Peptides against a protein of PDB entry 3T6J. Designs and how they scored, part 314

Target 1, 375 residues: chain A of PDB entry 3T6J
Amino acid sequence: PIVESYIGFIESYRDPFGSRGEFEGFVAVVNKAMSAKFERLVASAEQLLKELPWPPTFEKDKFLTPDFTSLDVLTFAGSGIPAGINIPNYDDLRQTEGFKNVSLGNVLAVAYATQREKLTFLEEDDKDLYILWKGPSFDVQVGLHELLGHGSGKLFVQDEKGAFNFDQETVINPETGEQIQSWYRSGETWDSKFSTIASSYEECRAESVGLYLCLHPQVLEIFGFEGADAEDVIYVNWLNMVRAGLLALEFYTPEAFNWRQAHMQARFVILRVLLEAGEGLVTITPTTGSDGRPDARVRLDRSKIRSVGKPALERFLRRLQVLKSTGDVAGGRALYEGYATVTDAPPECFLTLRDTVLLRKESRKLIVQPNTRLE
Target 2, 372 residues: chain A of PDB entry 3T6J as posed
Amino acid sequence: PIVESYIGFIESYRDPFGSRGEFEGFVAVVNKAMSAKFERLVASAEQLLKELPWPPTFEKDKFLTPDFTSLDVLTFAGSGIPAGINIPNYDDLRQTEGFKNVSLGNVLAVAYREKLTFLEEDDKDLYILWKGPSFDVQVGLHALLGHGSGKLFVQDEKGAFNFDQETVINPETGEQIQSWYRSGETWDSKFSTIASSYEECRAESVGLYLCLHPQVLEIFGFEGADAEDVIYVNWLNMVRAGLLALEFYTPEAFNWRQAHMQARFVILRVLLEAGEGLVTITPTTGSDGRPDARVRLDRSKIRSVGKPALERFLRRLQVLKSTGDVAGGRALYEGYATVTDAPPECFLTLRDTVLLRKESRKLIVQPNTRLE

## One batch from the design tools (peptide; made by RFdiffusion4, then SolubleMPNN)

Design b2_p28_3_s2 (from b2_p28_3, 14 letters changed)
Fold by OpenDDE base, seed 1:
Structure b2_p28_3_s2 (fold): chain B 375 residues (1-375), chain A 28 residues (1-28)
Amino acid sequence: as target 1 above (375 residues)
Amino acid sequence: VKYVLTDEVSSTVVAPDFLMGLVHAELP
């Protein structure tokens, strides 16, 4: 088997300022079969990047072909095991030197192991589809998230010599219709500028890329899905995201007005975006469980994903990227924190829903990391 | 040569279902 490992101060999710890495390490074995799917995605990445909802001027000047592998984790040391990794975590290096993508396949597999009877917040009619397609949809989402999410977009930079990595005279901000008015200066980074929201914001962008691009037929084809299966994968991927947005409330601390998990905050933001789109795309309905206690159901109207969801996500995702590219911290914070705000305002009453989420909280899953044998 | 995951436990960890990839970019 091909063994991969890494170790060091890598992820900054536990840093409130998103700057300091936590010590992390793993040992894993390459899953060749799954890696082959990601390689196909890599082969199409340059073309798929063009499908993202921002001008080419906001995309990387040159596509740097990354590595993408699926790994089965044997040992992981850290505060948590990710489903996917994109390294290095330095945007400048990603843009100039390249990056590597990793999917931790067996971590995903464990996450998929949900008993139907314990699956919360879904309509009964969706549970079987969700169980069936959660795994495949996650593969798609992880691939897109890492490769085309984290691997996309350009930061506008003025170097120490005063030179710009973009044409100030010709590049137009698609949101304002004006020339670019802000950028990163020498020594400024994504994390340094966006600070407390940087990690979650970026995760939100990456997740949004996944949802947006999974609608593209080529993507589903790459993963081997066609026809009704492809549509089901899309549906379940979006359904999973909106459900995750509800589940995310577990990770919000009302008393401190803070989020304890960047990805969950991101997923909540996406839920808010899709709820804002309206038109019956997403509905969260408080219910009463069989035990007589509060429950909830999330419904996603499949027929409105493309007509309502995609445009909403497109606009949001473009805004995320434009604000990121231009280093517009004020605008970015206003946008992101606006969607990340948890109140008890009707109709959603998210703080009340949070109580429901906590009440229905499942026991935390443990990943039992196995040994391997050769055959 | 193929590898097969076994039921033999090497370690137990809490697994959050999170995609992790942070962008720390220092501008040139």
Scores: peptide ipSAE 0.029, ipTM 0.573, DockQ to the pose 0.250; fails the geometry check
Fold by OpenDDE base, seed 3:
Structure b2_p28_3_s2 (fold): chain B 375 residues (1-375), chain A 28 residues (1-28)
Amino acid sequence: as target 1 above (375 residues)
Amino acid sequence: VKYVLTDEVSSTVVAPDFLMGLVHAELP
């Protein structure tokens, strides 16, 4: 419909256990122009899913074509307005019943409004490019994140009758080379098993899918980018992610050793993965601002995105999916919390950087939602 | 029937915790 709405207990990001949904609702109108791009993405989704770095046995048995629309929000009731939505939030239902994707276009538009002089942690040479392509790159990222991120991957399940949704004899864990040794039992869900890390882990997987697949020319073509523009969109998307990983430190509470925002934690994890890749791909340099106080710069080497970044992300993303599919909570927690740990260890000294991030903190934005008229 | 936004979407400064937990996009 041209007018979209939903209401209910939907997002569980505010629940420490990732289980209890916050009551929210919205009314929005369809942005037809942007929705058309997402429809093209949907049309290519089945093919693009094959590009993800896990075996088909770890992907959904059958792709269920979802709806995907870009919406301009008229009103949103909740603690916050997301940029994108993938519903339902239950993996089992996503596998069996399908899902719907939503991009909240006008929310993104507000988020993109950045003054150059206030843009923190970027090299001067990157600022104009960042400002120019942040919006378009976000559209790409959100589309991939929702559709191919949240919409991808299979959970290995044993049902109440003892039947498996995978062949125990033939399916091989690509990380271990062995048969599948763990799965979800009847009554177990992603949230119930992974609990405190479930939301952030899934967001990290989805964000990683976005970064990984945005490198595919077909994706960029769908969004109307070719040649140098396509490369700039890729660069800015990756640059935005590593910058976001630094900004994420604002949402870490050292005293409690916890994260207050699942998406930001996810972005920090990705930053850590890309930093670990080394080879000059990502560099965070402490600096001194014009005011004489601490500052920092994030640098991403464009030339190393494909050669260094992609392989690192591939390995990480595959591990995320394999651990998710097999319900390996111990392995998943070890992996994810390892990258989510914030210390002051050299060379990054993240706790010190956190102080810098807090010092350079920008004002938070609230969307003021418009009315509509008939034309 | 075509629906068109009457006003440009704007933003205002709010408390840091306002959008906690739900926003996919980068926030300051």
Scores: peptide ipSAE 0.020, ipTM 0.514, DockQ to the pose 0.253; fails the geometry check
Fold by OpenDDE base, seed 5:
Structure b2_p28_3_s2 (fold): chain B 375 residues (1-375), chain A 28 residues (1-28)
Amino acid sequence: as target 1 above (375 residues)
Amino acid sequence: VKYVLTDEVSSTVVAPDFLMGLVHAELP
């Protein structure tokens, strides 16, 4: 088997300042079959990037082909096991040496360990589909998220010599119809400029890319899904996202008006975007559980994903990218924090829903280290 | 030779919620 490992101070998500890495390590085995799918995705990345809802001028000038593998984790030491990672996290190394995307395949497979009767917030009719396709859909989402999400988009920059990496005269902001009026100056970075929202904003963009591009037939083909299976994978991917947006409320602290997890905040934002789209695309209904306690159901209308969901996500995703590219922190913050705001305003009453989410919270997940056997 | 991974998880385990490794655009 092909063995991969890393160890060190890698992820900074637990650092309030987003700078100090947490000590983490894993040993994993390459899943060749799944890795082959990601390789095909990488091979199609340049073409798929063109499908993103922003002008080519807002896309990277050159796509750097990364390594992308699926890993079956043998051991993982850290505060949490991710579904996917993009390493290294050091910008200088990523620029010089490139980057590697990995999906933790067997971690994703753990999703199937959830018993149907314990699956919260879904309609009964969706539970079986969800259980069946959660893993495959997550593989799709992870691949798109890491490769085409984080791997996409251009930052407009003026270097220390005053030169621009874009044509100021010809590049038009698709949102305003005007020339580009803001950019990153020398020494400014995404993190330095967008600061407290940078991580979550980027995760939101990446997740949105996943949802958006998973609608593309080529993507599903790459992952080996066709016909009804492909449609089910799409449906479950979107369903999982809207459900995750509800679950995200666990990570909101009302007293501090703060999100404790960047990815979950991002998922909540996406939920808000899709709810705003209206037309019955997403419905969250408070219910009463069999125990007589508060519950809720999330419904996603499959028939409206392309007609209602896609356009809404397209507009939102384009706005995210344009604001990111232009370094428009004020606009970006206004947009993102607007969707990230949690109130108890009707009709959603998110603070009330949060109570329900907390009430229905499952016990902490325990992932046991696997063993390997020779066949 | 085929290696098979066997694992055990709690019944409450769901797919991980974290996609980690934020990619930042490099400045020219």
Scores: peptide ipSAE 0.022, ipTM 0.542, DockQ to the pose 0.138; fails the geometry check
Fold by OpenDDE base, seed 2:
Structure b2_p28_3_s2 (fold): chain B 375 residues (1-375), chain A 28 residues (1-28)
Amino acid sequence: as target 1 above (375 residues)
Amino acid sequence: VKYVLTDEVSSTVVAPDFLMGLVHAELP
């Protein structure tokens, strides 16, 4: 078997300032079959990057073909196990040296084992479809998230010699219509500038890229989906995200106005964006469960994903990228924290919904040091 | 020769502190 491992101070999600890496390590074996799908995605990555909703001037000057593998984890040491990773976490290195993408396949497999009776907040009519396509849709999402999410976008930089990595005279900010007015100075990084919101903001960008690009027929084709299956995968991917946004409330601490998980905060932000789009795209309805206790249902109108959802996400995603590229911390914080704010204001009453989420909290399974055998 | 991963999944509820560290685990 092909064995891969990593060890060191890598992920900064547990650092309030998004800078200091947590010590992690894993040993895994390569899943060749799934890796082949991701290799096809890599082969199309340069083209797919052009589909992202920002000008080429805001994209990397040169795409460096990364490695992308699916791994089955044998052991993982850390505070948590991811489903995918993109390393290194330094944007400058991603732009100049390249990056590696990893999907932790058996971590995803655990997520696929959800029983119908335990599946919360979905309409009954969606449950079977969700169960059927959750796995495949998540594979798509992870692939896009890591490769084209974390792997995309340019940071505008002025180096120590005063030189810019962009043409100040010709590059236009698509949001303002003006020349670029802010950038990263020498020694400034994504994490150092955006600090407390850096991790969650980037995860939100990456998740948004996944949702946005999964609508592209070529992406679904790469993963082997066509026709009705492709549409179902898209629907379930979006449905999963909006549901995740609701579930994310578990990780919000109202007393401290604090999010305890960067990805969940990101998913809540996306939910807020899609709710703001209106037009019946997403509906969260408080209900009463069979036990007489509070419950809720998330509804996503499939027919409005492209007409309502995509444009809303496009605008939001572009703003995320532009603010990131220009190092506009004030604008970025205002945007992101605005969507990340949890109140009990109507119509959603998110704090009340949080109580429902906590009441209906699902048990989670962990991978515990799997073994290997010869067959 | 094929190496097969055995299924060793805990049935126990994960502690909240550990859940906070699950980056791309099951999208609820």
Scores: peptide ipSAE 0.024, ipTM 0.526, DockQ to the pose 0.227; fails the geometry check

Design b2_p28_3_s3 (from b2_p28_3, 15 letters changed)
Fold by OpenDDE base, seed 5:
Formats: C-alpha cells, sequence, structure tokens
Structure b2_p28_3_s3 (fold): chain B 375 residues (1-375), chain A 28 residues (1-28)
C-alpha cells in the first residue's frame, strides 16, 4: 500500500497562544477510493474558492493545487487524533508555498459509530437521517474544512522591505467601505497577532467554510450525492454542526471563563451565529429525558438553511476573513469572543445547558490502532 | 491484492468527537 507518515512539532492546539507545536506523528496507508473523491474536490477548488463570501482581493492571489488524501491510520502518537489535517500550519506558507490536506478516514469511521439509542440532543425524526448520513456528511465537511477552509483567504502583509502584497489604493474593505488600514507587518503572523484566539478562530472559519460551501451542488456531486440524498447530506452536516455547538459546552470551563478545545469553541460560535439568525432556523429546547433528568433537543429547520442560515453564515464568515486578512486583532477578538461567551442568559441559558450536556455526556470513543493483513 | 485493517491485536487511542477532541494543555 501507499504509506504516508508525518512526525514533528505540528499542531499547536495545546499551546494557549497557538504558537508552539506539540510533538506528533503517525503512520497511515492511503485509502485510494476516498482519496479519489478528494482529488475531485481539489480539481474544483480554484472555482469553489471564488464562491467564498469575500472579494477576490481577500483571497489568495494564486491557487496552489494541494495534495489531498484519505488516510487510514495505523499508528498515531499524540494527545489527540484528528479527523483532518491541513499543513503547514502557517498561513504565509499556505499562501505562498502551498499545502497538503489529509483526512484520517478510519478515525472518522469510528466517529460515525453511534448507536441510535445513545444519540443525544436530536429529535427522534432526525436520528435515523443523522445516523445514515453522518459519515458522508463528515467526509464532505472535512474535505471542505481542510481544503477550502484552511486553504483559503489572504493575509495582507507588508514585508520587511516595506512592500505590500495588496494594492493599498484600490483594495477596499467590504465591511467598512474604506481602504485597508491594517495589515501584518514583518515578523507578525496570524498566531502571533491573534494569539489566544488564533486556533479557535481559524477552526471556526474553516468550519464555516465547510457549511457554506457544502450548499454548492458541485460539492455534493463530487462526493457522489444528488437529489434528495444531497439535500440530506447538507441537512445532516448542518445539523451535526449545531449539535456539536451544544456538545461543545463540555469543553468550557465557567470558573476560568475559557475554552479547553479550539474546535469545540469554534462550533459553539457557529451555533451562536446560527441562533442569532433567528427565524426558527435553530432551536434548542430543554427537555426531560426518559430517566426524569434534564435533557435537550436541537432542531434545525432544513427549509431555512439556504434562506436564513446561509446569509447569516455568509456575513459572519466574511467578517472573520476580513478581520483576519487585515490583522485587526481588536475587531476579531471582539467579534469572536462575543460569540464565544457563555452565559446563562435566556433564552438559551447556556450554562444550564452545559449542565445538561455534562449529564448526558457520552464516553469518549476509543479507537484501536489496527494491524493489517494481506488478502 | 489488498490490505485489510484489523483491530484484533492493537493499541487503543482516544478518538475525537468530530474533527479533533484533544484538550488544551500548556506546553512547557
Amino acid sequence: as target 1 above (375 residues)
Amino acid sequence: VRYVLTDEVASTVVAPDFLRGDVHAELP
């Protein structure tokens, strides 16, 4: 088989400042069948990047075709095994040198293995769809997240010689209508500027890209879905995200007013964005479980994904990108932390919901690092 | 000819819920 590996100080999620990498490594084999789907996505990436809700001036100047493979992990060493990876983890390098994407397919497969009776926070009518399409929707989301999420967007930079990578006279900030007034100076990076929110912010952007672009028919076609199946995949992808936003509360520490997991914080932020959109798009309802203890249900109105959800996400995602591109840390922090704030304010009462989430917490799934046999 | 994965004899790793589920810890 085709064997891939990586090893080194790669992911910085365990660094509160998002800068220092944790030593991590894996050995994996290429899943050729799934990789073929991702290659089709790569082939459409340049076009799909144009569908993102920011001006071309805020997108990378040149498309650099990345590698994208699905991997079945044989051995993984690290504090946490991801479902997808986009490397390098430096925006400047992604912008100028390119990047590689991988999906850890068998990790996703484990994540898919949820028993209906144990599936929390979903309405009964959604459970069967969720179980059926969670896997496929994950593939879509991971692909978009890594390739077009992490792989998108431009940082405005002034280099050491004083040259800009954008035209200061013509580029307009779509949020302000004004010329660009901030950028990354020499020596400044995404992580160095945005620091404590950098990782989560970027994950939020990437997740949002996934949700946003999964609505594009071409994306679903690439993954082999059409008609009702495509719509179900979209629905389940969005449903999974809003559910994940609720589940994310597990990783919030009220006493410290902080998040312990960047992706989960990101998912909570997205939930907040979609809740803010209103119009019945997302509803979280506290309930009582069959055991008489607190429970909750998340409802997503599929009919409002495009009409309500997409515009809300579009606006939010554009703001994320603009603030990122311009290095506007103050604005970015205000925006992101605003949505990341967890209070017990009505109607959601998130701190109370957190108690429910903790009460209904499922045991963290374990995977077994497999052997291989020849057949 | 293909390779098939098997978990009959292997080590256990904690899997993420979605994309990544590792908890933040300050690096030394």
Scores: peptide ipSAE 0.038, ipTM 0.577, DockQ to the pose 0.291
Fold by OpenDDE base, seed 3:
Structure b2_p28_3_s3 (fold): chain B 375 residues (1-375), chain A 28 residues (1-28)
Amino acid sequence: as target 1 above (375 residues)
Amino acid sequence: VRYVLTDEVASTVVAPDFLRGDVHAELP
């Protein structure tokens, strides 16, 4: 339908245990032009899923064609308006029944309205490029994030009758080289097992999928980017992510060792992964602003995205998926919380950088949602 | 009948940070 809506307890990001949904509701209209791009992405989804860095045994057994539309929000009731949505938020249902994806197009457009002079933490040479391609790159990221991020991966399950949805004798854990040692038992869910890290972990996986797959020429072609434009979109997408990882520090509470926003925690984790990759891929440099106060610059070496960034992300993303599939909470928590830890250790000195981030933070944008007219 | 947004995208207003950190949003 041209008009879409939903209402209910949908997202659990405000639940520290990731289980209790927040009440949301929206009314939106379909953006046909952008939806067409997402439909092309859906048409390629089955093939693109094979490009993800885990064995087919860790992917869904059967591809279920999802719905994917770009929506212009008319009204949204909730604590925040997302850029994209993938529902239902139950992995088991996603595997067996399918899912729906939406991109909230006009929300994205509003989020991009940043003045050049207020754009923090970027090199001057990157600012114009960033402004030009932030929107398009984010459309790509959201599409991949929702469709191939949240829409990918398999949970290994033993049902109430004792039957497995995988062959215990033949399926091999690509990280250990061993047979599968853990799985979800009847009644266990992603959220119930991974609890406090479940939401952020999943967002991190989805964001990582976006970064990883945006490197694929077919993806950029689907969105209408080729040649130098495609490369710029890739660059800006990755640049935006590493910048977001720095900005994420605003949402960390040192006193409680707690992250307050799942997506931002996820973005920080990705930043840490890419920093760990080294080789000059990502550099965060403390600077002094024109006001004489602390500032910082994030640099991403474009030439090292594929050679350094992609392999690092591949390894990390595979580990995320394997640990998720096997229900390995101990391993998953160790991995994720390790990257999510914020210290003041050199060379990054993230706690010090956090002070800089807080110093340079901009006020949050509120979305004033539009009306419609007849044409 | 075609419905078109009265605004090209939407309007944005600079707001205080009182909701930062504990909201469900893809972007801060």
Scores: peptide ipSAE 0.046, ipTM 0.557, DockQ to the pose 0.236
Fold by OpenDDE base, seed 1:
Structure b2_p28_3_s3 (fold): chain B 375 residues (1-375), chain A 28 residues (1-28)
Amino acid sequence: as target 1 above (375 residues)
Amino acid sequence: VRYVLTDEVASTVVAPDFLRGDVHAELP
């Protein structure tokens, strides 16, 4: 088997300021079959990047073909095991040198072990579909998230010599219609500039890219889904995200007004965006469980994903990117923290829902000893 | 950057020593 590993100060999720990396490492075995699947996505990446809802001037100048490998993790040392990885975590290097994508395939497999009777917050009619397509939808989302999410977008930079990596006279901010008014100065990075919101903001952008691009016909084809299957994968992917947004409330600490998990915060933000879109796209209904205690149901109207959801997500995603590209921390923080705010305001009453989420919290799964075999 | 999936995946830990409630924990 082909063995891969990495080690070092890599991810900054444990840093409140989003800058300092946590020491971690893994040893994994390459899954050749799954890697080949992601390579098909890589082959279409350059074209798919053009489908993102920002001008080419806000995208990297030159496409650098990345590597995408699926790995079965044997051991992982760190705070947690991700489903996917995009490295390096330096936007400037991603723009100039390229990046590598990794999917930890056997981590994804754990998600498949969810029992129907324990699946919370979904309508009964959606449970079987969700169980059936959760895996495939995860593959799509992770691939898009890593490759085209984290792997997309340009930072506007003025270097130490005063030169810009964009034409100040011709590049227009699509949100304002004006010339670019802000950028990253020499020595400024995404993490240093956006600090406390950097990680979650970026995850939100990447998740949004996944949801947005999974609607593209070519994407599902790349993953081998057609017809009704493709539509079901799309639906379940979006359904999973809105459900995740509700589940995310577990990771909010009301007393401190902060989030403890960047990805979950990101998913909550997306939920808020899609709720704001209205028109019956997403509905969260408090209910009473069979035990007589509070419960909830999330409903996503699949018929409104393209008509209501996509436009809302498009606008939001473009705003995320524009604010990121221009280094507009004030605007970015205002936007993101606005959607990340958790209150008990009607109609959602998120703090009340949080109590429900906590009440319905499932037992954690433990991977005591990983196992791999050759066939 | 890393991708963490849903609660079903995010709630999975590789060792029992993982503590819930950690600020900025990668996994719940």
Scores: peptide ipSAE 0.013, ipTM 0.439, DockQ to the pose 0.097; fails the geometry check
Fold by OpenDDE base, seed 2:
Structure b2_p28_3_s3 (fold): chain B 375 residues (1-375), chain A 28 residues (1-28)
Amino acid sequence: as target 1 above (375 residues)
Amino acid sequence: VRYVLTDEVASTVVAPDFLRGDVHAELP
């Protein structure tokens, strides 16, 4: 088998300032069959990047074809096992040197092991569909998240010599209609500027890219879905995200006004964006469970994903990117923290919903790492 | 940067053994 590994101070999610890497490592075996699917996505990546909702001037000047490999994890040392990885974490290097994407296939497989009776917060009519398509939708989402999420967007930079990597005279901020007024100076990085929100913000951007681009027929085709199947995969992907946004409340600490998990915070933000879109796209309804205790149901109107959801996500995603590109920390923080705020304000009453989420939460899955055998 | 899954269900999941040339199966 082909073996891949990495080790070192890589991910900074546990650093409150998003700068210091956590020591982690893995050893994994290449899944050639699954890797081939992601290679098809890579082959279309340059074209798909053009589908993102920002001007080419806010995208990388040159697309550097990345590696994308599906790996089955043999051993993982760290605080948690991810489903996917995009490295390096330095945006400047991603822009100039390229990047590598990894999908941890057997981690995704674990995520597929959902029992219907334990599946919370979904309508009964959605449960079977959700279970059926959760796996495939995750493959799509992870692929897009890593490759076209983390792998997209340009940072505007003024180098040490005073030169800009963009034309100050011609590049227009699509949100303001004005010339670019802020950028990264020499020595400034995404993490250094955005600090406490950098990780979650970036994850939110990447998740949003996934949701946005999964609507593209070419993407679904790459993963082998067409017609009704493709639509179901899309629906389940979006449904999973809005559900995840509710589940995310578990990772919020009201007393400290703090989020304990960057991805979950990101998913909550997306939920808020889609709720704000209104028009019946997303509905969260408090209910009473069969046990007589509080419960909740998340409903996503699949017929409104494209008409209501996509435009809302498009606008939001564009704003995320523009603020990121321009190094506008104040604007970025205002936007992101606004959506990340958890209150008990009606109609959602998120703090009350959090109590329900906590009441209904299940224990984290334990992953027993596999052995290998030769035949 | 990494993608982290949502913790949903309480269970102990044993990852499948890897055999030469085999693709891992979905876990129940």
Scores: peptide ipSAE 0.013, ipTM 0.390, DockQ to the pose 0.049; fails the geometry check

